Peptides against a protein of PDB entry 8OXM. Designs and how they scored, part 324

Target 1, 371 residues: chain A of PDB entry 8OXM
Amino acid sequence: FKAEFRLAGGVNLPKIIDCVGSDGKERRQLVKGRDDLRQDAVMQQVFQMCNTLLQRNTETRKRKLTICTYKVVPLSQRSGVLEWCTGTVPIGEFLVNNEDGAHKRYRPNDFSAFQCQKKMMEVQKKSFEEKYEVFMDVCQNFQPVFRYFCMEKFLDPAIWFEKRLAYTRSVATSSIVGYILGLGDRHVQNILINEQSAELVHIDLGVAFEQGKILPTPETVPFRLTRDIVDGMGITGVEGVFRRCCEKTMEVMRNSQETLLTIVEVLLYDPLFDWTMNPLKALYLQQRPEDETELHPTLNADDQECKRNLSDIDQSFNKVAERVLMRLQEKLKGVEEGTVLSVGGQVNLLIQQAIDPKNLSRLFPGWKAWV

## One batch from the design tools (peptide; made by RFdiffusion4, then SolubleMPNN)

Design b2_p28_6_s3 (from b2_p28_6, 15 letters changed)
Fold by OpenDDE base, seed 5:
Structure b2_p28_6_s3 (fold): chain B 371 residues (1-371), chain A 28 residues (1-28)
Amino acid sequence: as target 1 above (371 residues)
Amino acid sequence: DAEKKELEELKKRGEILVEEILKKAQEL
């Protein structure tokens, strides 16, 4: 290991360290503290299995449909080593978090990211109607710019087109697999983009199996398909390549129902895999200062052993696990709102739910639904 | 001044690329 380290941004101040492998190659490692990396490690294994299913199917293999994975080595409940994704940037850093973010550069007369956030925070406790009106005003004065990512990174027109296609395929694959697994907390810092491949890397996988729906402000969208995410696809938007890639991914998932149910069942009953939402985790996720500058004192969750009686915990856990498995089985059968849908019908419903400004306006402001 | 000119060239290049891609996206 080199004696020098860099800080990556964010509340947990992860340390980037350089190590030399036995092959003489330098590799960057991210040392993350205070987060349970076991959840990320388990979800990476599930993504690798989903990738194996996608590679077996001729239609998804020809389209190169894959979820980007990274290596996780958990060292403890609160520490581990991640493979640092060299040449990736958070989509939030590119769009809004830098002093020269793409919104400020391309749309200098629009609202600032801070003005948008402030307006949505002011209505956080208001009616759904008031939230919708303010969200529409924010969206009108904060126009999407993510199309410029590929234009800045890829100066050759043929390469630009291939990379925009790779991006669109990556969004489609991760959106459908993320929906099947009930992946939440898809804010703009938890989604990285590779500057060379234009593929997405999803990080911080601690909200899974629809546990985002039981947050104090429940998640109202199946995946992130916001205006900037759509703008990165270019003029076709959610139509053509994106829709077809979603349908082909969903077809593979539905045809793999028995395999996916067996895997998720083993994981839900693994005593080492804490997937359940607890009140402290819920508070931490929705009280995060969105601005990197406010050092909120990390509440040392004193290990108050709330010795909840072991017997009442086990019965409540089993009922939640059974409900998660039933809902996963429904998704894999195409059961939405009590109706059996075709693959095209199910994908269409999910796209409509994800782009609906009424659903987007109800999200927690920290999710940044206007980006 | 230089950054503003580079940004205008990038925008103009984006418009041209959008027209070429509309043609190719209809073929796929």
Scores: peptide ipSAE 0.000, ipTM 0.193, DockQ to the pose 0.012
Fold by OpenDDE base, seed 2:
Structure b2_p28_6_s3 (fold): chain B 371 residues (1-371), chain A 28 residues (1-28)
Amino acid sequence: as target 1 above (371 residues)
Amino acid sequence: DAEKKELEELKKRGEILVEEILKKAQEL
């Protein structure tokens, strides 16, 4: 290990440590000190399986539809070494960095990221109507700029076009697979972009199997398809390449129903894979600035095993696992809101749900739905 | 030492689970 570390951006300030391997190669490693990296490791394995399914299909293989994966080496329940995705940046750092973010550079007369956050926090406990009105005001005064990522990084027009296509494909693949797996907590710090490939890397995979819906502020979108995410696709937005890549990914997922159900069933009943939402995790994900003062560092997650009778915990767990499997089976059959949809119909519904400003306005302000 | 051993076991279990699932997905 080198004695020097860099801070990765974000609330948790993960330490980037350069490690010299026994092979003499320098490897950057992200040390997370509070996250259960076992969840990330398991979900990376699920993504590798989804990638295998996508590579077997001719249409998805031709489109190079893949989810970017990274190596996770857990070290403990609370610590581990992520192989840092060298040459990645959080989309939030590029977009809304306070000093030199793309919004400040390209839209200096718009609201600051801080002003947007403040306005949405002020209405957090208000009606859905008040949240919607303030969200629309924020969106009007905070216009998307993510198109400039590819323009800054790729000066050659042919390379620029190829990278914008790679980005759009990466968003589509990760959105549909993320929806099937019920991946939540897709805030702007949990999505990295590769500065060379323009592909997305999803990190912090602890909110899965729709457990984001049971948060104190429920998640109301199937995936992140916010205005900046769409702006990065260029002038066609969600139409054309993105939609077609979503449909082709969904076709492969639906045709792989038995495999995906078997995988998820094994994972749901793995005693080492804690996918369930707990109150401490919920508090951590939706922390208010006011709640930071009461987090005594000494609450081992182990000490509040609420002595619920082992029987009541097990019965509650089994009922949640069964419900997750049932909902996964519905998704893979194209059952949405009790109706069987075609692949195109299902993908269309998911896109509409993800871009709906009413759904976006209801998200936790920390998710930054206006970005 | 105990945490490193538990980690090697967790890693081994995760690798086995993926191999078993990939094997089942190859048989389909």
Scores: peptide ipSAE 0.006, ipTM 0.375, DockQ to the pose 0.021
Fold by OpenDDE base, seed 3:
Structure b2_p28_6_s3 (fold): chain B 371 residues (1-371), chain A 28 residues (1-28)
Amino acid sequence: as target 1 above (371 residues)
Amino acid sequence: DAEKKELEELKKRGEILVEEILKKAQEL
C-alpha cells in the first residue's frame, strides 16, 4: 500500500488507495467505510448477468451495449475493497468541483454550484410550484457543459465521435438496466466516467428496487438524464442513438423476463442482501451537509439482527419483496401506470419522465438535478 | 407450508448464486 490516499468525493469520503500487487502492478482500490459493500457486490453480479443477456442478443452485441462493472470484495458487512475503476472520475468532480469544475471554467458567469444548491435547499420544504420555479431559474443560470468532457479528452475528431457514441450507449444501457432494477441515488458522485472509454460506471448501488421512492423526498425520475448527462451525448441529445440503445436494451430485458425475475427473486429473499430501506439509511441519504456533525448513528449490528427475527417484520418484508417482484414483472411486461406499452412507448415514457423539469425539481437537492 | 418451502428453496438458490458469482469475481 502507498502511504498516500485520495478522497473520492461524497458523504462517506471513501479513500482511494494504491496497492501494489504481487505482479508488481499498481491497482487502485476504493476503501469504503460504513457502506454495505455486499449490496454493491450483488448488484455488480446482476449487472454481469444483464451484460450476458445483452451479449447474447445480436442487436445489443452489435451496439456493444454493456453496463460497466467493477470488482467488489466485501470484507465484512461494513467494509470491503472495491477495485477502483482506474482512470475514472466522478461526473460531479468534473462538472462542479468548486472553482475547477467545467461549469466554472466554461460558464464563469453562471450561478456557482453552491448558489444553485443553496437556492434549491431554500425551497426544499416548499410547494412543488415553488420548487419548479426556482429549479427553472437555476437551470436558466446554470447551463450544461458536459459536452466538453469528450472535447477535452479526445482531440481527434474521429476518436471524439466514437467516444461520444460510447458514452451515449453507456448512458442508455445503464439507464434501462438501472430502471429495471429500480436503482436510485444516482447523484453526480455515484456516477463515474472513464477518461479513456467515456463509459459510465455506476457506484454505490445501495438504493435498488425502487427504494428511492420511499425516501422522505421520493425519487421522481427513473434514472439520471439531467441536462449535463444529455449534453454529453452531443447535438442529438436523447434522440437517435440514445433512444435506440434504450429500446434495444429494454427489448432484451423484456425478452429475458423469466431469467431476470428468477434472479431478482433469489436476491430479494437472500437474508444476507439487505436491500430494504430503513429510516436511518433514508436519513443518511437525504441528510443535509450542514447536519453532518451530529448524527453518528452508531447502528449497533445487534439492533438490525434482532428486528429481522420478529414474525411481523418477516411478513412485512415478504409483502415488500412481493411488491418489488410484481413491479419488476410489470416493468418487464411494459406495464406503466396500469397501461401496457410497447418497448418504444415504454422507453419514450421513461425518457419523458427523466427529463421532465417538474420531476427533476422535486428531487432532493443533494441529487443535484440541475447538473 | 408451500410458501415457506418455496421461500427456503429461493433462499438456497440465492446463496448458491451469490457464492457462484463471488467465486467468479475472485477468479477475475
Scores: peptide ipSAE 0.000, ipTM 0.312, DockQ to the pose 0.027
Fold by OpenDDE base, seed 4:
Structure b2_p28_6_s3 (fold): chain B 371 residues (1-371), chain A 28 residues (1-28)
Amino acid sequence: as target 1 above (371 residues)
Amino acid sequence: DAEKKELEELKKRGEILVEEILKKAQEL
């Protein structure tokens, strides 16, 4: 370990440390000091299992369908070491950085990211109709630009085309795996894009098993498939490569039902794996920028053993775990809204749900569904 | 109609969760 560290930005001030491996290679490590990395570590293991299933299937292997993983070493309930995703950038940083974001560069006459955020926050407590109208106004005046990521990074047309396909495959694989695991919508800062491979890396996996549906503003999409995410696929959008890769991924997931259920069952009942949504976590995930000013986390939440009656907690937990398993089984059977769908029908429904402006308009404005 | 009802139930659960948090935050 080098004696020097850099601060990564953000509320938790994660430390980037440089480590020399036994191979003499320098590797950046992110040390988080206030986050439970156990959930990230567990989800990375599940992603590795999904990758194993995808590599065993000829159709998914030929398409190189993988979910990108990173190494997580949890050190405690509040600390761990992450492999820093070197050569990645948050899609949100590329798209909506205040100074030099792609929206500002390519669409200087569109609404600013701040104007969009403000407009959507103003209607956050309003009707779905008012949210939809404002979301459509925002979308009209904030046009997608993520196509320019591959155009900026890959100047050779053949490389550009290959990387755009790699991106599209990565979105498809992560979307379907994310849906099966109930990751829901993903904040634009929690999706990294690799500047060399154009593949996505999902970080901060604190919402799983559809726990996003019990947030103060419930998730209304199965995965993030916003206009910029789609724009990065190029002119075909969700059609062709993306759809086919979703279908082939879903085929593998559905054909691996027993394996996936067994894995998720073990995880849901692991006493070390706190996947449940708690009130404080829900506030943190949907904290308003305006509310950041008062909650200085000077609360040493001493481990007051809220010895809530163990019996009532256990019964409530078990009922939630059972419901998660039942819903996972339904997904893996292609049961959507009480109807059994084909793989193509299920994937079509999920795509339609994910791109529906009515669903997107209902999302928490902090997650920037217009991006 | 069913989807709207489910979303209203999910919203109510989220509102209850927020109220429980706010209540706890006032008790601290």
Scores: peptide ipSAE 0.000, ipTM 0.215, DockQ to the pose 0.102

Design b2_p28_6_s4 (from b2_p28_6, 16 letters changed)
Fold by OpenDDE base, seed 1:
Structure b2_p28_6_s4 (fold): chain B 371 residues (1-371), chain A 28 residues (1-28)
Amino acid sequence: as target 1 above (371 residues)
Amino acid sequence: SAEEERKKELEKKGEIKLAELLEKALEL
C-alpha cells in the first residue's frame, strides 16, 4: 500500500488508495464506509443480473448492451475496498476540473464551472420560472464539450466511431437500468468513464428506488441525460443508436418483469440492505459546499438514541417497500402518469423528461445539471 | 466483540442468501 491517498470526489469523499499487488502491478482501490459498500455491492449484483438478462436476449447481446460492474471486496465491518476500475476518470473531473477541465480548455470564454454553480445556487430558493431563466442563461454561456473525450482518447477514426458507439450504448443501458432501479439523477463525480472502452461505470449507488424524489430538492429526471452526456454521443444526440438501445434495454426489462420484481422484493426486505432515505443522508446528499466545513463527520453519533419504537419503523418501512414495488411494477408495465405506454412511448417520455430544461433547472445545483 | 462477530456472520449469511435468491430468480 502506498501511504498517499486521493479523494475520488463525490459526496462520501471515497479514498483512492494505490496498492501494489504481489504481481508488481499497481491497482487503485476505492475505500468507502461499510453501509455505502454494502449498498454498492448489492446494486452491483442487481446490475450483474440485468447484464445476464441482457446477454440472454439476442438483440441486446448483439448490441453488447451491458452495465459496467466493479468488484466490491469487503475488508471489515466498517471498511471495504472497491477494486477501482483502473483506467477510469470521473466525467466531472474530465469536464469541469478547475485546472484542466474540458470546458475550460475548449470553451475558455464560457462561464466557469464556479460561475455556473454560483448563479444556480443564488436561485436555489427562487421560483421555478427564475430557476429556468437562470439555467437557460447558464446553458447558453456553458456549451457542451464531452464530444472531445472520444476525440482526445481515440485518434483513429474507425476506433473513434466504435468507441463513441460503445459510449452511447453504455449511457443507454445504464439510463434504462438506472430508471428501473430508480437511481435517478447521478452526480457527475459518481459517473466514471473508462478511457479504453468509453463505457460508463456508476459508483456510489446510495440513492435507489426513486428515493431521490423524497430529497429536500426532489429529483425531476429519470436518469442523468444532461447536455454533456448527450454531446458525448456525437451529432445524432439521443436519436438513432441511443434511442434504439434504450428501447431494446427497456424491452428486456419489461419482458423480465417477474424476475426483476422477485429480485427487488428480496432486496427491499433484506434487513442488511439499508436503501431507505433518512434525514441525515438527505442532508448529506444535498449539503451546500459552504456547510461542509462545519459538519465534522460525527462518526460518533451513537446509533443508540433513535430507538424509535420498532413497530412503527417496521410499518413505515413496509409501506415504503410496498410503494417501491408497486412503482417498479408500473415501470415494468410501462405505466407512466396513469397511462400504459409502449416501449417506444415510455422510452420517448423518459428521454424527454431527462433532457427537459424545466426539469433540469429544478435539480439540486450541487449535482450540476448544466454539465 | 461477540456482537460484532455475530453481525458479521449474519451479514455473510445475508449476502449468501441474497446471491442464492438472485440465482434462483435468474433460473426462472
Scores: peptide ipSAE 0.018, ipTM 0.471, DockQ to the pose 0.023; fails the geometry check
Fold by OpenDDE base, seed 3:
Structure b2_p28_6_s4 (fold): chain B 371 residues (1-371), chain A 28 residues (1-28)
Amino acid sequence: as target 1 above (371 residues)
Amino acid sequence: SAEEERKKELEKKGEIKLAELLEKALEL
């Protein structure tokens, strides 16, 4: 282990540790602190299964639709080594993390990432109307730049194109599969981009099965399709390749309903897979920078004393699990807002929900919906 | 700066070539 560590961005402050293997190769390892890496490990298995479904279908196989997976090695309930994909960077690090971020480099006269965050934090407790107005002002003064990622990395126009397609396909596949699984907390530090493949790697898979909707500030978008995410697709934006890749992914997911339901059912009832949102996790995910100072690490809450009536907890858990399964079944049937949609109709609704500035303005400021 | 103009020109060329290649990839 090198003595130097870098903090990856994000609430969990995962430590990037450079490890020299016995083979003399440096491997970046992400050491997550307090996160249950079991959630990540389980969700990676689900993604591998989704990849298997996508590879079996001719249309998705031709399009090379895959979710990038990473190897999770849980070391404990609260620690593990993510085999960090060499040559991945958080999209937030590329875009906004430093003065060398793409927004500062390409849009030096726009609002800083800090100014944007400050403005959105000032309205955090205000009306949806005030949030929307400030979000629109922020968006006007913070223009997308993620197109420059592929342009900086891939100078050859044919390679650049291939990589931008790979990016667009990766966004589409991960967005639809993420929606089906109800994957939340898709902030800019939980999405990595591979600097060689331009594919996205989703990390921190602890908010699943729409548990982001029960956060104090509920998630209002089905996936991250913010202006920079769209800008990375280039001039066609969400139209053409992205939309079609979403539709083909959704088609495979819907046609695999029984398999996906069976898998998710097993996972929901797995006592080792704590997918439920708890108040501490909710507080942690939406903690204010000002509130970080007082929460001493003394959440050694003795697991013993809240033997509150196991029967009522189990009944509440089972009802939540049943509701999750029912909602998953609805998604896989194309049931949205009480209506059965076609694959194209469902994908269109999801895209519109994801790009709606009214939905984006309502998100927790830490999600950085303006990026 | 001349570098920003060159980046914008590369952008524009890249976007055009991407549109053409997207059309081709839409046929795939």
Scores: peptide ipSAE 0.000, ipTM 0.232, DockQ to the pose 0.012
Fold by OpenDDE base, seed 5:
Structure b2_p28_6_s4 (fold): chain B 371 residues (1-371), chain A 28 residues (1-28)
Amino acid sequence: as target 1 above (371 residues)
Amino acid sequence: SAEEERKKELEKKGEIKLAELLEKALEL
């Protein structure tokens, strides 16, 4: 280990450590000290299984549909080593960094990221109508710029086009797989982009199985498909390549129902995999200072071992696990709002839900739905 | 700036080539 460490951006101040492998190669490793890395490790195994299913199907294999994975080595319940993907950046750092973010560089007359956040915080406790009006004003004065990511990184027009397709396919695959698994907390710091491949890497996988819907401010979208995410796809937006890649991914997931249910059932009943939302985790997720710069001292959550009486927990846990399995089975059958949909109908509903400004305006402000 | 003009010209060439390649990829 080198004595020098760098801080990566983000609320948990992860330490980047340079390690020399037994092969003499230097590898960057991310050390997280507060996140439940076991949840990330388990979800990476599920993503590897989904990738295996996508590689078996000819249509998804030809389209190179994959979800990007990283190695997680849990060291304890609260610590572990993540293989740092060299040449990845958080989409939030590229878009809304305080000094040189793409919004400030390309749209200097728009609202600042701080002004947008302040306006949405002021209406956080207001009606859905007031939230919608302020969100529309913010969106009008904060125009998308994520198209410039590929234009800055890829100067050759043929390479630029290929990378924009790789990005669009990565968004589609991760959106559908993430929806099936009920992945939440998809804020702009939990999504990295690879500067060489233009593929997305999803991190901090602690909100799964639709547990984002039981937060104090419920999640109202199936995945992140915000205006900057769409702008990165170019002129076609959510149509053409994105929609077709979503449909082909959903088709593979629905045709793999038995395999997906069996694996998720094993994980839901694994005593080492705490996927359930607890009040302290809910408070931590939605009290995050929206400005990464204010190191509010994380209140020592005193290790009050809530000695939850073991007997009353088991019956409540089993009922929640059964509901998660039932909802997963519904998704894999195409049951949405009590109606059985085709793959195209289900994907269309999910896209409409994800881009609806009424749903986006209701999200927690720290999710940054205007980005 | 000359760099902003080059970025706009790259964007325009990229979008045209994308439309043509998407038409071909819709047939596949």
Scores: peptide ipSAE 0.000, ipTM 0.230, DockQ to the pose 0.011
Fold by OpenDDE base, seed 4:
Structure b2_p28_6_s4 (fold): chain B 371 residues (1-371), chain A 28 residues (1-28)
Amino acid sequence: as target 1 above (371 residues)
Amino acid sequence: SAEEERKKELEKKGEIKLAELLEKALEL
């Protein structure tokens, strides 16, 4: 370990530590001190299993459909070492960094990211109609720019095209697997893009199994497919490569139903894997900038042995786990809203749900659905 | 165990409900 550490951006101020391996290679390690790195570690294992399924299928293998994984070494429930994805940047940092974000650089006359956030926060407690109207105004005055990521990083047109395809495939694979696992929408800081591969890396996997739907502001999209995410795919958007890669990923997931159910069942009943949403986690995930002032850090770490009063909590837990498994089984059979859909029909529904500005307008403003 | 029986009963209820959903989707 080097004596120097860097702070990564974000609320948890993760420490980047440079480590020299026994191989003499420097590896950046992210040390998170507040996040459940066990959940990330478990989800990385699930992603590796999904990658194995995708690699076995000829159609997904030919398309190189994979979810980018990183090494997580959980040291405790709240501490561990992440292998930092060297050469990655958060999409949110590229797009909406305060000083030099791509929106400000390419669209200097659009609303600032702060103005957009403010407008959406002002309507957060308002009707869905008011949220929709303000979201449409924000979207009109905050046009997508994520196409410029690949244009800035890849100057050669042939390389640029291949990297844009790699990005589109990465979004498709992560979207469908994320939907199956119920990861839902992802905060823009929790999606990294590799500056060399243009592949996405999903971090901070603290919401799984549709637990985003039980947040104080329920999640309304199956995955993050916001306007900037789509803009990175280029002129075809969600059509063509993205849709086909989603369909081929969904086909593999549906054909792997028994395996996926067995895996998720083991995880749901693993006492070491706390996937359940708790009020503190919900508050943390949907923390308002204004609410940061009142959470005095004086809650001593020691006394929250919340002795789970086992009996009533176990019955409620089992019922939630059962519902998760049932919903996973429905997804893997193509059951959506009480109807059985084909792979193409299911993927179409999910894409439409994910891009619907009515659904996006209802999301928690902190997750920046206009980005 | 009573938990495994309950688990099997719930798998069976999930399968039944899915069969009912499939039947309803085939009748539409």
Scores: peptide ipSAE 0.000, ipTM 0.250, DockQ to the pose 0.019

